# Peptides against a protein of PDB entry 3ESW, part 10

Target 1, 322 residues: chain A of PDB entry 3ESW
Amino acid sequence: NNIDFDSIAKMLLIKYKDFILSKFKKAAPVENIRFQNLVHTNQFAQGVLGQSQHLCTVYDNPSWHSIVLETLDLDLIYKNVDKEFAKDGHAEGENIYTDYLVKELLRYFKQDFFKWCNKPDCNHCGQNTSENMTPLGSQGPNGEESKFNCGTVEIYKCNRCGNITRFPRYNDPIKLLETRKGRCGEWCNLFTLILKSFGLDVRYVWNREDHVWCEYFSNFLNRWVHVDSCEQSFDQPYIYSINWNKKMSYCIAFGKDGVVDVSKRYILQNELPRDQIKEEDLKFLCQFITKRLRYSLNDDEIYQLACRDEQEQIELIRGKTQ

## One batch from the design tools (peptide; made by RFdiffusion4, then SolubleMPNN)

Design b2_p16_3_s2 (from b2_p16_3, 6 letters changed)
Fold by OpenDDE base, seed 1:
Structure b2_p16_3_s2 (fold): chain B 322 residues (1-322), chain A 16 residues (1-16)
Amino acid sequence: as target 1 above (322 residues)
Amino acid sequence: SKNEELAKKLLEKLKE
């Protein structure tokens, strides 16, 4: 009996596609009840939902993309990308160009564009005066600061001149194009928008232990790649657990097409207790939010994303990020 | 064959 493996493979592929698509249909009433109960009873779940409502969609703003591209030195960026790309003699194909672009954007952002701000300079004494600044605490925004999605303002007194300097913690990434300074939150916020403005697939990664970074989907590497603007780091997911010896419990990635627990990519040692939510409930939550984000997509888009998701899950299980 | 391996993988996925 010559088993027609070609016919069987085709039939199985059709059934597999239908099966995958069935998982992305409208949630059953029981799933909606489970979701509602979870976000109302579990604070961590509520936090993940709240972050998803902002981070998954806020960067998909064409007007912001235009402002970013008009603000950056594109001539310098592309000159440097072209220079590095030419060294490879094009042997690696066209898809590697985007990896060179992301690497140059990391360099440009850290070296030429944005600044780290532990303490602000004194508004009166000028540049390089942060050493003279004493923190007085934090307060709410004033009327001007509140226009730029500011929740907190850090207050500093200059030990030299006695004047007060305000450091607003802006969440508006367009305002950050003007101020060009901040900590990990401001860095990651603006850098996520920058990468999105080049038409790249990007996720915002939130770590519960007070750090944030990006992931970029490399077409050349055919996977999600760690990107940290603060560290000028590309494809170094181990830096937190190994180099910093950081203790971590959760890393959650937020993108336009889904929410994914990426903890296994970054938590390689010194794992803290994952006691904020049951593992099954977190998996359910991320899948439920992802399903909602994909409701407007066609069957082919859903299937392609599902295949990508599966490859990522296999990667995360196998620990291939080492 | 490549197709047999594909068919086996697909069958495993459908059982999940």
Scores: peptide ipSAE 0.014, ipTM 0.479, DockQ to the pose 0.868
Fold by OpenDDE base, seed 4:
Structure b2_p16_3_s2 (fold): chain B 322 residues (1-322), chain A 16 residues (1-16)
Amino acid sequence: as target 1 above (322 residues)
Amino acid sequence: SKNEELAKKLLEKLKE
């Protein structure tokens, strides 16, 4: 009996697809109860949920994408991308072009567009006066600052003129296109939007130990790639643990299609205690939020994303990012 | 073989 291996393979694939899709059906009542209990009883879980409600969807704004593209020097960016792409002998239409684009965006953003702000310049004394600024602390936003999703304002006094300068920590990335300065939060926030504006699959990575960065899904590499705008870093997930010798406990990635614990990608040494939540509960939480984010997707989209998730999980287990 | 065990596990998961 000639076993039609092709028919068996097709049947297995169909059954596998159905099985995967079944996991993304509406949550059972028991899962909803578990989720509700978890986010109400665990502060870390509540924080992850709160971040997901913002970070997973905020960057999917076509109006913002247009504003970004109108603000950037696209001619310079594409000129540089094309130059480097051609130099390496690649043909047009290769998926690798997007990797060159992201690398140029990193260069452009750090070198030409955005500034690191340890201390603001004095509003009265003008440019290059940050050395004269003494921190007085932080306060809530005023009425104007609050319009731009400002959570806190750092207050500085000029040692030279005695005037107060406010450094609002804006969370509105459109305002950051105007201010063009900040720290890791502002850098990552605006850079995430920039990458999204080019139609890229991007995640915002939150580290509990007060750092943030991006991940970009490279179609060429067929994986999530570390991207840090502050460091002009592409595919260097080791920089925190190895180069900085940073101690870390959690890295959580937030994207439109899911929330993923990516700690294993970045925490290579000096791991801090993961005591904020049970590992099983964190896994459940991320999966539950991911499932909710995919409720409106069709079966084919769900299946493709599930395959991508599986590949990422294999990568994270193997520690083979490079 | 490892492949048979994997295939059996896959088949068991597909029967659920």
Scores: peptide ipSAE 0.000, ipTM 0.411, DockQ to the pose 0.285
Fold by OpenDDE base, seed 3:
Structure b2_p16_3_s2 (fold): chain B 322 residues (1-322), chain A 16 residues (1-16)
Amino acid sequence: as target 1 above (322 residues)
Amino acid sequence: SKNEELAKKLLEKLKE
């Protein structure tokens, strides 16, 4: 009996596809009840949901992408990308070009475009006067600052001239294209938009312990790649746990196609207690939100994304980047 | 898809 292994394989693949697609059907009433109960009873779950409602969709704005592309020095960027890509002799195909692009965007953003702002310069004394600035605290935005999704404004007094300088913490990434300064929040916010503007699959990674960064999906590496604009870091997920010796509990990635607990990628040591939610409930929450984000996708798109998700889960379990 | 590739690899292993 010549077992037609190819026929069996095809049949198994069809059944597998159908099985996967069945998971992404509209949520059953019981799942909706579980979800509602979870987000109403667990503050961490509510926080994840709230973040997903913003972070999963906000960057998918074609108008913003156009503004970004008009603001960046694309000629310089692509010149540098082409130069570095040419050194590699095109041997690895066109897909690797995107990795070079992201690396150049990291360089460009940190070195040429954006500035770290621990303290602002004095508006009166001018550039390089941040050393003279004393924090007075934070307050709400004024009428002008409120136009740019500002939640808080840090207030500083100049020790030299006595004048007050305001440092608004803008959440509008388009405003950040103008101000070109901030901390990890502003850096990650704008850099996420920048990467999205190049048509990349990007996730915003929130760490509970006051850091944020990006991931992009490398078609060359066929996985999610750690990207930190503040550190000009590409594919160095270990920098927080190992290099910084940072203690962390949760890292959650937010993208247009899903919400994923990526803690295992970044929390390699010094793990803090994961006591904010049951692991099963967090898994359910992320899957439920992901399912909702994919409701408008066709079966082929759902299947492709599900395959990608499975590969990521395997990667995260094995702790080895394949 | 990677899963198709994995399935193919699994199938190749099943043929051995």
Scores: peptide ipSAE 0.007, ipTM 0.455, DockQ to the pose 0.090
Fold by OpenDDE base, seed 5:
Structure b2_p16_3_s2 (fold): chain B 322 residues (1-322), chain A 16 residues (1-16)
Amino acid sequence: as target 1 above (322 residues)
Amino acid sequence: SKNEELAKKLLEKLKE
């Protein structure tokens, strides 16, 4: 009996699609109860939910995208991308152009646009005076600083002139287009918005051990790619565990279409105890939030994203990015 | 065949 594998494959594909779509239907009452109990009883779960409510949606602002594109030197960026693409890109197809764009944005952002701020320059003494700055602590924002989603202001005294300089930790990425300085938080915040402004699929990765970075979905590589603006790093997920010898417990990615535990991509050694939540509960939480984020999507969009999710899970299990 | 492999993969996915 010549098994018609073509017919079987077609039938299985239909059934598989229906099965996937069924998983993204509205949550059952029991799942809602489990979710509510989890976020009310587990602080880590509550934190993940809180982060998702901000990070999954804040960057989907067309007005912000326009301001970003008007602020960046697009002529320089595209000139550099075109130059690199002309060398190798034609052989690999048009999808690789976006990888070149992200690499140039990393270069441009670090080299030409944004600055690392360990300590601010003295407002009175001017540029290159950060070495003279002594930290006095942190305080709440003043009335002007509060306009730009500022929760904390670091206070510094100049050893030379004795004046106080304020370093507000702005969370408004549009304000960061003006200030053009910060630490990993400001870098990742603004850079995430920049990538989004080019129409890219981007996730914000939160690490419990005080670091943050991005992931970009490469159509060329057909996977999520590590992107760290601070390090000008593209596709180097190992830099934290291996190069920095950083100890880590959790890495959670937040995007418009989902929340994903990506710890397996980045925690390659020196794993800290994962004791903040049960693994099953974390998996449930991420899936539940992801399901909610996709409620407005059509069946084709849901199916495409589910295929990406599955491929990513396979990748994370196999350690293929290592 | 490529289709046999596809069918097997899909069958495995449906069991998960």
Scores: peptide ipSAE 0.014, ipTM 0.484, DockQ to the pose 0.879

Design b2_p16_3_s4 (from b2_p16_3, 7 letters changed)
Fold by OpenDDE base, seed 5:
Structure b2_p16_3_s4 (fold): chain B 322 residues (1-322), chain A 16 residues (1-16)
Amino acid sequence: as target 1 above (322 residues)
Amino acid sequence: SENKKIAEELLKKLKE
């Protein structure tokens, strides 16, 4: 009996698709109860939920995308991308062009557009005066600063002129297009929006140990790729654990289509205790939020995303991103 | 083949 392997494979694929689609149906009442209990009893779960409510949707703003594209030097960016693509890209196919675009955006952002701000320059003394600035602490925003989603303002005194300079920590990425300075939070916030403005699949990665970065889904590599705008880093997930010797406990990725624990990609050594939530509860939480984010998607979109999720889980288990 | 291992893993997950 010639086992028609093709027929069996087709049947298995149909059954698999149906199985996957069944997982993304509306949550059962018991799952809703579990979710509510978890977020009400576990502070870490509440934090993940709160971040998901912001980070998963805030960057899906077409008006912001237009403002970004109007603000960036697109002629320079595409000129540089085309130049690099012409060297190697034609042999690898059109999908690699997006990888070159992300690499150029990293370069452009760090070198030409945005600045690291450990301390602000003195508003009175002008540029390159940050060395003269002494921190006095932090306070709430004033009426003008509050217009730009500012929760905290760092206060500095100039040792030279004695004047006070305010460094508002803006969370409005459109304001950051004007100020063009910040730390990891401002860098990652604006850079996430920039990548989204080019129509890319992007996640915001939150690390519990006070760092943030992006992931971009490369169609060429067919996986999520580490992207850190501060470091001008592409596909270097090891930089934190290995190069910085950073101790970490949790890395959570937030995207429009899901919330994923990506700790295994970045925590390669010096793992801190994962004691904020039970592993099973964290897995449940991320899956539950992801399911909610996909409620409006059609069956084909759900299936495609589920295939990506499965591939990512396999990669995270196998450590293949190392 | 790597595809066979993937298929076997998928089959295991379908049985869970």
Scores: peptide ipSAE 0.000, ipTM 0.376, DockQ to the pose 0.437
Fold by OpenDDE base, seed 1:
Structure b2_p16_3_s4 (fold): chain B 322 residues (1-322), chain A 16 residues (1-16)
Amino acid sequence: as target 1 above (322 residues)
Amino acid sequence: SENKKIAEELLKKLKE
């Protein structure tokens, strides 16, 4: 019995595609009830949903992309990318160019464009005066600060001149193009927008233990790549658990096409208790939100993304990020 | 042999 393996393989591929597509159909009433109950009864689930409603869509703004590209020194960026790409003699193919672009954007952003701000400089005394600044606390935004999606303003007094300096924690990434300073939140917010403005597939990664970073989908490496603008880091997911010896419980990635628990990529040791939600409920939540984000996509797009998701899950299980 | 492996992998995925 010459088993026509080619015919069987084709039939199995069709059935597999149909099976995958069936998982992305409209949620059953029972799944909707489970979702509603979960987000109403579990605070962590409500937080993930709230973040997804913002982070999954906010960076898909063509007007913002134009403003970013007009603000950056594109001539310098592409000159440096071309220089590094030319050293490889093009042996690795065209897809590696985007990896060089992301690496240069990391360099440019940290070295030339944005600043870390533990304490602001005194508005009266000028540059390099942050050492003289004493924190007085935080308050709500004034009428001007509120225009730029500001929830909190840190207040500082200068020990030298006695004047008050305000440090608004802006969430508007376009305002951050002007201020060019912040902490991990402002860095990751603006850098996520920058990467998106170059047409890249990017996710925002939230860590429960007060850090945030990006992931970039490398076509050259054919996987999601760790990107931290604060650290000028490319493909170093181990830096938090190993280098910093950081204790962590959850890392959740937010992108236009889905929400994914990426904890296994970054939590390599010193794992904190994952007691905020049941593992099955978190998996369900991320899948449910991802399904909603893909409702407008065609069958081929859904299938391609599902194949990508499967490869990522295999990677996360095998621990191949070492 | 390659199509057999593909078929076996797909069958495993369909059972999950």
Scores: peptide ipSAE 0.009, ipTM 0.458, DockQ to the pose 0.861
Fold by OpenDDE base, seed 3:
Structure b2_p16_3_s4 (fold): chain B 322 residues (1-322), chain A 16 residues (1-16)
Amino acid sequence: as target 1 above (322 residues)
Amino acid sequence: SENKKIAEELLKKLKE
């Protein structure tokens, strides 16, 4: 009995497609009840939902993309990308070029564009005076700072001149194009927008243990790639657990097409207790939010994304980057 | 065959 495995595979693929599409239909009443109960009873779930409502959509702003592209030195960026691409002798088309673009954007952002701000320079004494700055604490934004989605302002006193310098923690990424300074939050926020402005599939990764970074989907590598603007890091998900010996419990990725627990990609050792939510409830939550984010997509888009999600889940389980 | 593996994997997922 020559089992026509090709015919069976085709039939199974059709059935699988239908099955996948069925999962992305409008949520059943029971799922809605479960979701509502979860976000009302679990603070971590509520936090994930709150973050998803912002991070999954905020960067999909064409006006912001235009402002970014007008602000960056695109000539320099593409010149450097073209140079490195040509140097490596790649003829392999547009897919690998995007990886070179992201690598150059990492370089450009860290070296030419944005500054790490542990302490601000004194507004009175000028540049390179941060060493003279003493933290006095934090306060709410003033009327001007409030225009740029500022939640808190760090206050510093200059030991040399005695003047006060304010360091607003802006959440408006367009304001960050002007200020060009910050910590991991500002870096990741603006860099996520930058990557999005080039038409890339990008996720914002939140780590519960006070770090944030990006992932972009490489069409060349056919997977999500770790990107940390602070570290100028490309495809080095191990840097936190191994190089920093950082202890972590949760890493959640937020993108326009979904919310995904990516903890297994980054938490390679020194895992902290995952006690904020049941694993099944977190899985359900991420899937439910993802389903909602995809409600407007057609069947082909849903299926393509589901295939990508499946490959990612396989990757995360196997711990092997294919 | 690669198709057999795909078919088996898909069958597993359809049973879940």
Scores: peptide ipSAE 0.016, ipTM 0.458, DockQ to the pose 0.860
Fold by OpenDDE base, seed 2:
Order: sequence, then C-alpha cells, then structure tokens
Structure b2_p16_3_s4 (fold): chain B 322 residues (1-322), chain A 16 residues (1-16)
Amino acid sequence: as target 1 above (322 residues)
Amino acid sequence: SENKKIAEELLKKLKE
C-alpha cells in the first residue's frame, strides 16, 4: 500500500492549522476570570498589562510615521545603506537590505541625530555647560510640558549663573524629534517609532532593572534581532549580562502582535530572583494579551504569527542566537 | 520525501 504521503501531509497541515487557530479563538469565560483575577491581585501583571495597552499600539500611527520620514535625512540614510549593501554583493536581495537599513539607522540615530542627556545644558549659559548643572530633584510638568505626555521634569541649577534649567521627561516621540535628547527611555521610544516608520516589525523590550531597547524581526535572519539605539547595537543580546555584568530578572517584549517574555535571550548570567509573579501566570498573561492583540487578524495571519512564535520559543530554549 | 519530513514534524507539533 503506497502511503500517499502527499495526502497525509495535506491532511496534517489542515489539522495543524485548525489546532493552532483553535488556540487563538475568543478567550473562554474561565480564561477571562483568570486574567481578571491575576491583574487585580498581582502588581507585576498590572504593570505588564498597563505597558501593553500603550506600547503594543502607540507606534502604529501613520501620521507619526510620515512626520518621522519627513524629519530624517533619508537621502543620507539610503546613500549609506546602498553603499554598504553594494560592498557585500549579496544575492539575498531585499531581506538583507533591511538589516543594512537597521544598522544605518542605528548609526545615524546615535551619531547624527540624537544626543545622550545625563544632565541638560544650562538654558542661559548655552552648549556644553552640563558639567555646571546640579540636580535639585523632580517635579510635575507645567502647562506647556504637559502637552507632550510628560510625567516628570528633572530640575537643575546652574552653578555658574544660578538659573534653573528644566529637563522634561517627554514620552511623546514627536516632541523627541524636536528635542533630540534624552536617556534610555527617550532613545528607545523615538527609535522604536523610527523603525516602525520604515514598515518594520518592531518590539519594545522593557527590562525591570531600568533599561529598555528594541527588537526587530529580520526576514534575512528569520528571527527577532536585538537592537539597542543607545549602544548602536545590532544582534548583541549578550551586552547586558556579559559586557555590563548587569543583573536582571525580567525582559518583556511589547509589539503590535504580541507580548513575549524574552528574558532567556538577554539574561545569560547573574539572574535575579523572578519572584514578582508565578512563571505559569506570566506565561498565561503574555499569551492572553497576545491573543487579544490578534482578535482582528484573519486565520492566515494568525497561523503565520503562531509559526513565528513557535520558532522564537524554540530559539529561546536552545540558546541558538549564535 | 520533503512531505514525509513535513508530516513527521507536524505530527510532533500536534503532540506537544
């Protein structure tokens, strides 16, 4: 009996697709109850939910993408990308070109566009006066600062002229296109928007231990790639644990299509206790939010994303980022 | 055949 492997493969593909799609159907009442109980009883779960409500959707704004593209020196960026792409003579076409684009955007952003602000310059004394600035503390935004999603303002006194300089911590990435300065939060916020403006699949990664970065889905590498704008880093997930010897407990990635615990990609050593939530509850929470984010997608989109999720989970277990 | 490999992989995934 010639086993018709083609027919069996087709049947298995159909059954597998149906099985995967069944996991992404509307949440059962019991799952909703579990979710509600978790977010009402666990502060970490509340935090993850709150972040997901913002970070998963805020960057999917076509008007913001247009403003970004109008603000960047696209001629310079594409000239540099084309130059680097041409040197390597790759046959991989558009897929590898996007990796070159992300690398150039990292370069451009750090070298030409955005500035690290440990302390602001004195508004009165001008440029390169940050050394003369003494922190006085933080306060709430004024009426003007409040227009740009500002939660806090750092206050500095100039030791030279005695004047006060305000450093608003803006969360509006469009305002950051104007100010062009900040710390890891402002860097990651604006850079996430920049990557999204080029039509890329991007996630915002939150680390509990006060750092943030991006992930980009490389079609060439067929995986999520670490991207840190502050470090001009591409595909170096080890920099925190190994190079910085940073201790970390949680890294959570927030994207339009899902929320994923990516801790295994970045926490390679010096793991802090994961005591904020039960592992099963965190897994459930991320899956539940991901399921909600996908409710409007068609069956083919859901299936493709589920296949991507499975590949990522295998990668995270195997440590195959080499 | 490629289809046999696909079928075997899918069978594994369905059991997980």
Scores: peptide ipSAE 0.015, ipTM 0.470, DockQ to the pose 0.771

